# Ledger of designs, part 79: peptides against a protein of PDB entry 4KTY

Target 1, 266 residues: chain A of PDB entry 4KTY
Amino acid sequence: YVLNDIGVIFYGEVNDIKTRSWSYGQFEDGILDTCLYVMDRAQMDLSGRGNPIKVSRVGSAMVNAKDDEGVLVGSWDNIYAYGVPPSAWTGSVDILLEYRSSENPVRYGQCWVFAGVFNTFLRCLGIPARIVTNYFSAHDNDANLQMDIFLEEDGNVNSKLTKDSVWNYHCWNEAWMTRPDLPVGFGGWQAVDSTPQENSDGMYRCGPASVQAIKHGHVCFQFDAPFVFAEVNSDLIYITAKKDGTHVVENVDATHIGKLIVTKQI

## One batch from the design tools (peptide; made by RFdiffusion4, then SolubleMPNN)

Design b2_p15_6_s4 (from b2_p15_6, 7 letters changed)
Fold by OpenDDE base, seed 4:
Structure b2_p15_6_s4 (fold): chain B 266 residues (1-266), chain A 15 residues (1-15)
Amino acid sequence: as target 1 above (266 residues)
Amino acid sequence: MPQHKLDLNSFLPPK
């Protein structure tokens, strides 16, 4: 998990799973220095740099450019005029070295690019890390642990009534660490995500969230466990918005979100 | 393949 510098990232559709190679390059010249520079840009206290909880949380914030002029600018609109299309990246090295050289956010990334760069960051700092791909990954935007689908009276979706959405796939990271801040048994793999999705206590960051806690439905533990739980286990709630302003739950589907979660032992 | 949001209409049964 620390020594492998090339990995495989799963993507595509649940019924058409695809893989892409990704070069993490954590041992390449300048990469460790860049990871230290990232923590410097985050103004991270030296005392915290040995704590994987703090490091992974800072990394989740800094790998994205939001809030703090971090590493990567995300783009999902298929318009990449001012940078490199996300699909053109093959590894973390060029991205990190560009960031270090330019001292400006690198354009552009999507989830696997964020996850790839974040994986390099974690591994450089001695934190065992892997990439996880979730197919039918929910994005709960209102922190209700549901994927709300609003319907007009005619049965068509009203996309304006919620910002909840579902990714065809989403990649994030799991980092291995002890969690002395959590009850016994909730150490081990922690979900962390650098793709800017939701604000977490003032910044676009996510995790570390205990995978064991999430698996057992314990979403009360820091950090961002409800959001990660929702990504993998939200129920689809079909709600008809009536003309009188009332909402009626028409259907609940507990089978769609998180249909497949894949990770490779790398 | 780019990451993309699914069309929520695709979750609905055909009319």
Scores: peptide ipSAE 0.585, ipTM 0.927, DockQ to the pose 0.731
Fold by OpenDDE base, seed 3:
Structure b2_p15_6_s4 (fold): chain B 266 residues (1-266), chain A 15 residues (1-15)
Amino acid sequence: as target 1 above (266 residues)
Amino acid sequence: MPQHKLDLNSFLPPK
């Protein structure tokens, strides 16, 4: 989980699982220096740099360009005119070295690119890390642990009212660490995510969230456990907004979100 | 394969 410099990332559809190779390159020349540079840009104090909780949280913020001119600019509109299409990247090294050289965010990434670069960052700093792919991954926008799907009176989705969304797949990272800030038993794998999805206490970042805590329904523990829980376990709530302003729950579906969570055992 | 948001209408049963 630390020494492997080449990995496999799962993507595609739940019924058509695909894999792509990704070169992490955590031992390549300039990569460690770039990771230190990233923490410098984050203005992270030296005392915090030895704490994997703080490092992973800072990394989740800094691997994306939002808020802090971090490493990667995300793009999901299939228009990549001012950079490299996300699918063209094969590893983290070129991205990190470009960031270090230009001192500007690199274009462009999607979830697996963010996860790949973040995995390099974590492993480079000696934090065991792996990439996790979740198929039918929910994006809860209002932190209510639900996927609220608003319907028009004709039964079609009201896109104006519906703010929550579902990714066909989403990649994030799990980082191995102790959690002395949490109750006993909630150390081990921690979910961290650098893809800019939601604001967490003022910044686009996510985690570390205890996988064990989430698995047992404990979403009250720092950081961002409700969001990660929602990604893998949201119920779909179909709501009809009536003209009189009332909301009627038409249906609840607990089977669509988080159909498959996959990670390579290397 | 690019990551993309699913059409939420596809989650609904046929009308």
Scores: peptide ipSAE 0.586, ipTM 0.929, DockQ to the pose 0.793
Fold by OpenDDE base, seed 5:
Structure b2_p15_6_s4 (fold): chain B 266 residues (1-266), chain A 15 residues (1-15)
Amino acid sequence: as target 1 above (266 residues)
Amino acid sequence: MPQHKLDLNSFLPPK
């Protein structure tokens, strides 16, 4: 994992899975220096830089520009007038070198760009890492572990009340580490995500969340396990908002979220 | 292909 400098990222739709190559370039000139610079910008204590738990959590914050002038500015509005469209990037090297030279956030990224750059960051620092793609990836914005879909009395979605959302696909990373801060058996792959989605204890970051804990429903374990659990396992809760202000659960659907989770084991 | 939010109305059964 650490030694592979080219990867494949899955994207598209669950019924039309596509792949794109991504050059991680963790051994290219200036890339390791840039990763160290990222940790310097994060004001990360030297004592923490050898701890993959702390490093991956800092990386999840710093690969996005929110809060801390990190590496990448996200854009999902299809307007990229002041930078490079997310689809134009082919690897991490140009992004990281631009960040290092300009000392300003690079525009623009979406999930696979964030995941690609984050994968380079982790691998540069000796942390085994891979990219994971989840199709029909939920975004639970109130940490209740479910997708609340509010309906009008006519059966259409009430967009004003419905705050949760679903990505067609979402990419994040898994990093390999021991978790001495968790019970035995919850080391190994840890979900970490640098795409800015939710605030986690004051910053837009996510993880590390134990994949084994998520798999077994242990959402009480740090960090951000409820959010990651919801991304892959949320039930859709259809709620009719009645004119009198009462809410009625009309249906529960456990089949739509996390239809396919794909990762390449290289 | 860009990442985008799905139309939640597409999850509903046909009327």
Scores: peptide ipSAE 0.594, ipTM 0.931, DockQ to the pose 0.785
Fold by OpenDDE base, seed 2:
Structure b2_p15_6_s4 (fold): chain B 266 residues (1-266), chain A 15 residues (1-15)
Amino acid sequence: as target 1 above (266 residues)
Amino acid sequence: MPQHKLDLNSFLPPK
């Protein structure tokens, strides 16, 4: 989880799983220096740089360009006119070295690119890390732990009212660390995500969220456990918006979100 | 393969 410099990222569809090779390159020239530079750009205190909780949280913020001119600009519009299409990247090295050289965010990334670069960052800093792919990954935007799907009276989705969404797949990272800030038993793998999705206490970042806590429904534990929980376990709530402004729950589906979670074993 | 948001209408049961 630290020494492997080439990995496999799962993507595609749940019924047609695909794999992409990714070169992490954590031992390549200039990569460690770039990771240190990232923490410098974040103005991270030296005292915190030895704490994997702080490092992973800062990394989740800085691997994306939002808020802080971090490493990668996300784009999902399929244009990519002023940079490199996300699918053209084959590893973290070129991205990180470009960032260090230009001192400007690199264009463009999507979830697996963010996860790949973040994995390099974590491994460079001695944090065991892996990439996780979740198929049918929910994006709960209002932190209610549900996927609220609003329907018109004709049964079609009301796109204006429906703000939550589902990714065909989403990649994030798990980082191994102790959690002395949590009750005993909630160390180990922690979910962290650098793809900019939701604001977390003022910045687009996510985690570390205890995987064990999430598995046992302990969403009250820092950081961002409700969001990560919703990504893998939210129920689909179908709501009819009546003309009088009332909402009626028509159906609940607990089977669609998080159909498959995959990670490479060592 | 790009990551994309799913059409939520595809989640609805067939009419």
Scores: peptide ipSAE 0.595, ipTM 0.931, DockQ to the pose 0.797

Design b2_p15_7_s1 (from b2_p15_7, 7 letters changed)
Fold by OpenDDE base, seed 4:
Structure b2_p15_7_s1 (fold): chain B 266 residues (1-266), chain A 15 residues (1-15)
Amino acid sequence: as target 1 above (266 residues)
Amino acid sequence: TPQHKLDFNKIPKPK
């Protein structure tokens, strides 16, 4: 995993799966130095830099620009006036080198860009890492482990009643590490996500969350297991908001979220 | 190519 400098990222729709090449470039000149610089900008203690749990969590925070002037600014509004459109990036190298040179966040990224840069960061630091794509990826905004869809009485969706949403696809990373802070068996692949989605204990970061724990329904373990669980396993809850202010659950769909999870084994 | 939020107004509601 750490030796492969070119990857494939899955994207698109569940019924129209697409792939794109991404150059991680972890061996390119200046990239490792930039990764160290990222940790310096995070003011990460030297003692923690050898701990993949701490490193991956810091990386999760620092690959996005929120909170800490990290690497990438996200944009999803199709307006990229002050930077590079997310689709124009082909790898991590230009992004990381620009960040190191300018010492300012680079514009712009979406999930696969965040995941690509984060993958480089992890691999540079000797942490085995891969990108995971989840189709129909839930974004639980209120931490209730369900995806709320509010309907008007006429059946139309009222998007103002919840901040919950579903991505057509979402990319994040899995990093391999031991988890001595968790019960035995919950080491191995850990979900980490640098795309700024939700606040985790004061910062836009996510993980490491034990993939094994999540697969077995254990969401009580650090870090951000409920959020990651919701991304892949939330039920869609269709709620009619009545004029009298009452809410009625009309339907529950347990089959849509996390319809397909894909990762490259290289 | 871009990541986007699903518009559930365009998705048939379950019966």
Scores: peptide ipSAE 0.516, ipTM 0.895, DockQ to the pose 0.799
Fold by OpenDDE base, seed 3:
Structure b2_p15_7_s1 (fold): chain B 266 residues (1-266), chain A 15 residues (1-15)
Amino acid sequence: as target 1 above (266 residues)
Amino acid sequence: TPQHKLDFNKIPKPK
């Protein structure tokens, strides 16, 4: 998980799983220097750079441009006027070297681009890491562990009231580390995500969240376990907003979120 | 292929 400099990322639809090659290039010239530069831009203390918990959390913040002029600007508008379309990237090296050279965020990325660059960052710094793809990935925006779908009285979705959303697929990373800050048994793979989705204690970052903790329904442990849990296990709650201002739960669907979680062992 | 948000109107309801 550290030595491989090329990998495969799963994407597409749950019924039409696709793979793409991604060059991580963690050993290429300038990449380690760029990763160190990223931590410098984050103003990360030297004492913390040996701690994979701190490094992965900082990386999750800095691989996206939000808050801190990090590496990548996300775009989901299908219009990429001032940069490179996310689908045009084939690896992390060009992105990281561009960031180092320009000292400005690189445009543009989506989840697999963020995950690819973040995977390079982690592996470059000696943290075993892999990319995980979740199909029907929930985005809980109010931290209630459910997808609140508001309906008009006619049964159509009220887009103004509905703030939660679901990705057809979403990629994030798992990083291997011990978690001395957590109870015994919750080390190992930790979910970390650099795609800017939600604010976590003042920054767009996510993790490290213990995969074992989440798997067993423990969402009380740092960091961002509720959000990651919701990504893979949220119920869809269909709520009708009545004219009198009352909300009525019309339906609950526990089957659609997290249909398939895929990672490749390399 | 870009990721996208799903249209909840197109997700079949269990009932």
Scores: peptide ipSAE 0.510, ipTM 0.901, DockQ to the pose 0.875
Fold by OpenDDE base, seed 2:
Structure b2_p15_7_s1 (fold): chain B 266 residues (1-266), chain A 15 residues (1-15)
Amino acid sequence: as target 1 above (266 residues)
Amino acid sequence: TPQHKLDFNKIPKPK
């Protein structure tokens, strides 16, 4: 994982899976130095730089520009003024070198761009990492482990009340590490995500969350296990908002979220 | 292809 400098990222729709090549370029000139610079910008203590738990958590924060003037500015409104459209990037090298040169956040990214750059960062620092794509990926906004879809009495979605959302697809990373801070058996692959989605203890970051813990429903284990669990296993809860202000659960759908999770094995 | 949020109105509701 650490030695592969070119990868494949899955995207598109669950019934029309697409792939794109991504050049990680972790061995290119200036890339390792840029990764060290990222940790410097994060004001990360030297003592923590050898700990993959701390490094991956800091990386998840710093690959996005929120809070700390990190690497990438996200944009999902199809307006990319004064920057590069997310689809124009082919790898991490140009992004990281631009960040190092300008010392300002690079515009623009979406999930696969964040995941690509984050994968380079992790691999540069000797952390085995891979990109994971989840189709029908839930975005839980209120940490209740479900997608609350509020409906008007006519059956249409109330967009004002409905805060949760679902991505057609979402990419994040898994990083391999031991977890001495967790019970035995919950090391190995850890979910980490640099796409700015939710605030985690004061910053837009996510993980590391034990994949094994999530698979077994242990959402109490740090970090951000409830959010990652919700991304792959949330039920859709259809709630009718009555005129009198009461809410009634009309339907529950446990089959739509996390329809397919794909990652490259090598 | 950019990622996008799904329209819940277009997701089939359970019957």
Scores: peptide ipSAE 0.497, ipTM 0.894, DockQ to the pose 0.881
Fold by OpenDDE base, seed 1:
Structure b2_p15_7_s1 (fold): chain B 266 residues (1-266), chain A 15 residues (1-15)
Amino acid sequence: as target 1 above (266 residues)
Amino acid sequence: TPQHKLDFNKIPKPK
């Protein structure tokens, strides 16, 4: 989880699972220096740089460009005129070296690019890390632990009534660390996500969230456990919006979100 | 395949 410099990332659709190779390149010239530069740009205290909890949280914020002119600019509109299409990247090295050279955010990334670069950052700093892909990954925007789907009276979806959404797939990272700030048993793999999705205490970042805590339904522990829980375990709530302004729950589906979660075991 | 948001109009509703 630290020494491997080439990996496999799962993507595509749940019924058409695909894999792509990704070169992490954590041992390539200039990469460690760039990771240190990223922490410098974050103005991270030297005392915190040895703490994987703080490092992973800072990395979650800094691998995306939001808030802090971090490494990658996300784009999902299929218009990449001012940079490189997300699909053109084959590894982390070119992205990180471009960031270090230009001192400006690199365009463009989507979830697997964010996860790839973040994986390099973590491994470069000695934190065991892996990429996780979740198919039918929920994005709970209002922190109610459910995916609200509003329907018109004719049964068509009204996407304007909620900001909740579902990705066909989403990639994030798991980082291995002890969690002395949590109850015993909630160390080990921690979910961290550098794809800018939601604000977490003033910044677009996510985690570290204890995977063990989430698996046991404990969402009260820092950081961002409710959001990560919702990504993998939200129920779809179908709500009919009546013309008179009333809302009626028509159906609940607990089978779609988090339909498949895949990670490389080696 | 790019990452994209699902269109729930194309997803079968539960019975």
Scores: peptide ipSAE 0.466, ipTM 0.875, DockQ to the pose 0.846

Design b2_p15_7_s2 (from b2_p15_7, 7 letters changed)
Fold by OpenDDE base, seed 1:
Structure b2_p15_7_s2 (fold): chain B 266 residues (1-266), chain A 15 residues (1-15)
Amino acid sequence: as target 1 above (266 residues)
Amino acid sequence: MPQHKLDFNKIPKPK
């Protein structure tokens, strides 16, 4: 989880699972220096740089460009005129070295690019890390732990009534660490995500959230456990919006979100 | 290869 410099990332559709190779390159020249530079740009206290909880949280913020001129600019509109298409990247090295050289955010990334670069960052700093892919990954925007789907009276979806959405797939990272700030048993793998999705206490970041806590339904523990829980376990709530402004729950589906979660075993 | 948001108009509704 630290020494492997080449990995496999799962992507595609739940019924058409695909894999791609990704070069992490954590031992390549200039990469460790760039990771230190990222922490310098974050103005991270030296005392915190040895704490994997703080490092992973800062990394989740700094691998994306939002808020802090971090490493990667995301794009999901299929327009990449001012940079490199997300699919053209084959590893983390070129991205990190470009960031260090230009001192400006690199364009462009999507979830697997964010996860790939973040994995390099974590491994460079001695934190065991892996990439996780979730198919039918929910994005709960209003923190109600459900995926709201609003329907018009004719049965068509009205996407304007909610900001909730579902990705066909989404990649994030798990980082291995102790959690002395949590009850015993909630150390080990922690979910962290550098893809900018939601604001977490003033910044676009996510985690570390205890995987064990989430698996046991404990969403009260820091950081961002409700959001990560919702990504993998939200119910789909179909709500009919009536012309009179009333809302009626028509159906609930607990079978679609988090349909498949995949990670490399070793 | 790119990730995208699902269009629920194209997903079968539960009965």
Scores: peptide ipSAE 0.526, ipTM 0.901, DockQ to the pose 0.824
Fold by OpenDDE base, seed 4:
Structure b2_p15_7_s2 (fold): chain B 266 residues (1-266), chain A 15 residues (1-15)
Amino acid sequence: as target 1 above (266 residues)
Amino acid sequence: MPQHKLDFNKIPKPK
């Protein structure tokens, strides 16, 4: 994992899976230095820089520009003024070198761009890492472990009643590490996500969350396990909002979220 | 292909 400087990222739709190449470039000139600079910008103490738990958590925060003037500004409105469209990037190198040179956040990214840059960051620092793509990826905004879909009485969706949403696909990273802070058996792959989605204890960051813990329904473990669990295993809850202000659960669908999770094994 | 939020108005509702 650490030695591969080019990868494949899965995207598209669950019924139309697509792939794109991504150059991680972790061995290219200036990239490791930039990763160290990222940790410097995060004001990360030297003692923590050898801890993959701390490093991956800091990386998840710093690869996005929110809170800390990190690497990438996200944009999902199809308007990319004052920057580069997310689809124009082909690898991490140009992004990281631009960040290092300008000392300002780089515009723009979406999930695969965040994941690509974060993968480079992790690999540069000797942390085995891979990108994971989840189709029908839930974004639980209210931490209730369900994806709420509110319907008007006429059956139309009212998107104003919840901030919950579902991505057609979402990319994040898994990083390999021991978790001495967790019970035995919950080391190994840890989900980490640098795409700014939710606030985690004051910052837009996510993870490391034990993949093994999540697979076994253990959402009580740090960090952000409930959020990651919801991304892959949230039920769709269709709720009719009545005119009288009451809510009625019309349907529950446990089959759509996390329909397919794909990662490259090499 | 850009990442996008699903529009559930365009998705058939479960019965």
Scores: peptide ipSAE 0.513, ipTM 0.896, DockQ to the pose 0.796
Fold by OpenDDE base, seed 5:
Structure b2_p15_7_s2 (fold): chain B 266 residues (1-266), chain A 15 residues (1-15)
Amino acid sequence: as target 1 above (266 residues)
Amino acid sequence: MPQHKLDFNKIPKPK
């Protein structure tokens, strides 16, 4: 989890699982320096740099360019004219070195690119980390732990009212650490995500969220446990918005979200 | 393969 510099990332569809190689390169020249530079750009206090909770949270924010001119600019519109298409990256090294050299965000990433770079960052700093892929990964925008799908009276989705969304797949990271800030038993793997999805207390970041806490429904524990819980366990709620302004729950589907969560065994 | 949002119109509704 720390020493492996090459990995495999799962992607694709739940019925057509694919893998891609990713070079983390945490031991390559300039990579540690770049990780330190990232923390410098975040203006992270020296006292916090030895705390994996703080480091992983800062990394979650800084691996994406939002808010703080972090490492990667995300793009999902299939228009990558001003950079490298997400699919063209084969590892973290070129991205991190470009960031360090240019001192500007690198274009472009999607979830596996963010996860790959973040994995390098964590491992480089001695934090055991792995990439997790979730198929049918929910994106809850209002922190109600549901995927609220609003329907017109004709049964078509009202895209204006429907704010929540589902990824065909999504990659994030799990980092191993103790959680002295949580009750006993909630250390170990922590979900952290650098893909800019939701604002968490002022920044696009996510985690560390205790995997054990989430597994047992303890979504009240910091950080961002409700969001991560929703990614893997939210129900699809089909709501008809009537012309009179009333909302009626038509259907509930508890089977679609988080159908498969996979990570490479090391 | 790029990551993409699912079309909810394409997701089968439960019975």
Scores: peptide ipSAE 0.533, ipTM 0.901, DockQ to the pose 0.885
Fold by OpenDDE base, seed 3:
Structure b2_p15_7_s2 (fold): chain B 266 residues (1-266), chain A 15 residues (1-15)
Amino acid sequence: as target 1 above (266 residues)
Amino acid sequence: MPQHKLDFNKIPKPK
């Protein structure tokens, strides 16, 4: 989880699982220096750089360009002007070296690109890390642990009212560390995500969230456990907004989110 | 394959 410099990322659809190779290149020239540069840009105290909890949280913020001119600019509109399409990247090295050279965010990434670069960052710094793919991955926009789908009276989705969304697939990272800040048993794999999705205490970042805590329904533990829990275990709540201003729950679907969570053992 | 947001209109509604 630290020594392998080439990996496989799962993507596609739950019924059409695909894989792509990704070169992490954590041992290539300039990559470690770039990871240190990333922490410098984050103005991370030297005392915190030995703490995987702090490092992974900073990394989740800095691998995306939001807030802090971090590494990657995300784009999901299929128009990638002024940069490289996300699908054109084959590894982390070119991205990180471009960032170091230009000192400007690199365009463009989507979840697997963010996860690939973040995986390199973690491994460079001696943190065991892997990429996880979740199919039917929820994006909870209002932190209520459910997908609120608002319907018109005719049954069509009201896109203006519906703020929550679901990815066909989403990639994030798991990093291995002890969690002395949490109760016993919640160390080990921690979910961390550098794809800019939601604001966490002032920045677009996510984690580390204890995978064990989430598996047992404990969402009260730092960091961002409710969001990660929602990604894998949200119910779809279909709500009809009536003319009288009332909301009526028409349907609840507890089966669609988190259909499959996959990671490659290496 | 780029990731994309699902169209909720295409997700079957449970009864």
Scores: peptide ipSAE 0.503, ipTM 0.897, DockQ to the pose 0.892

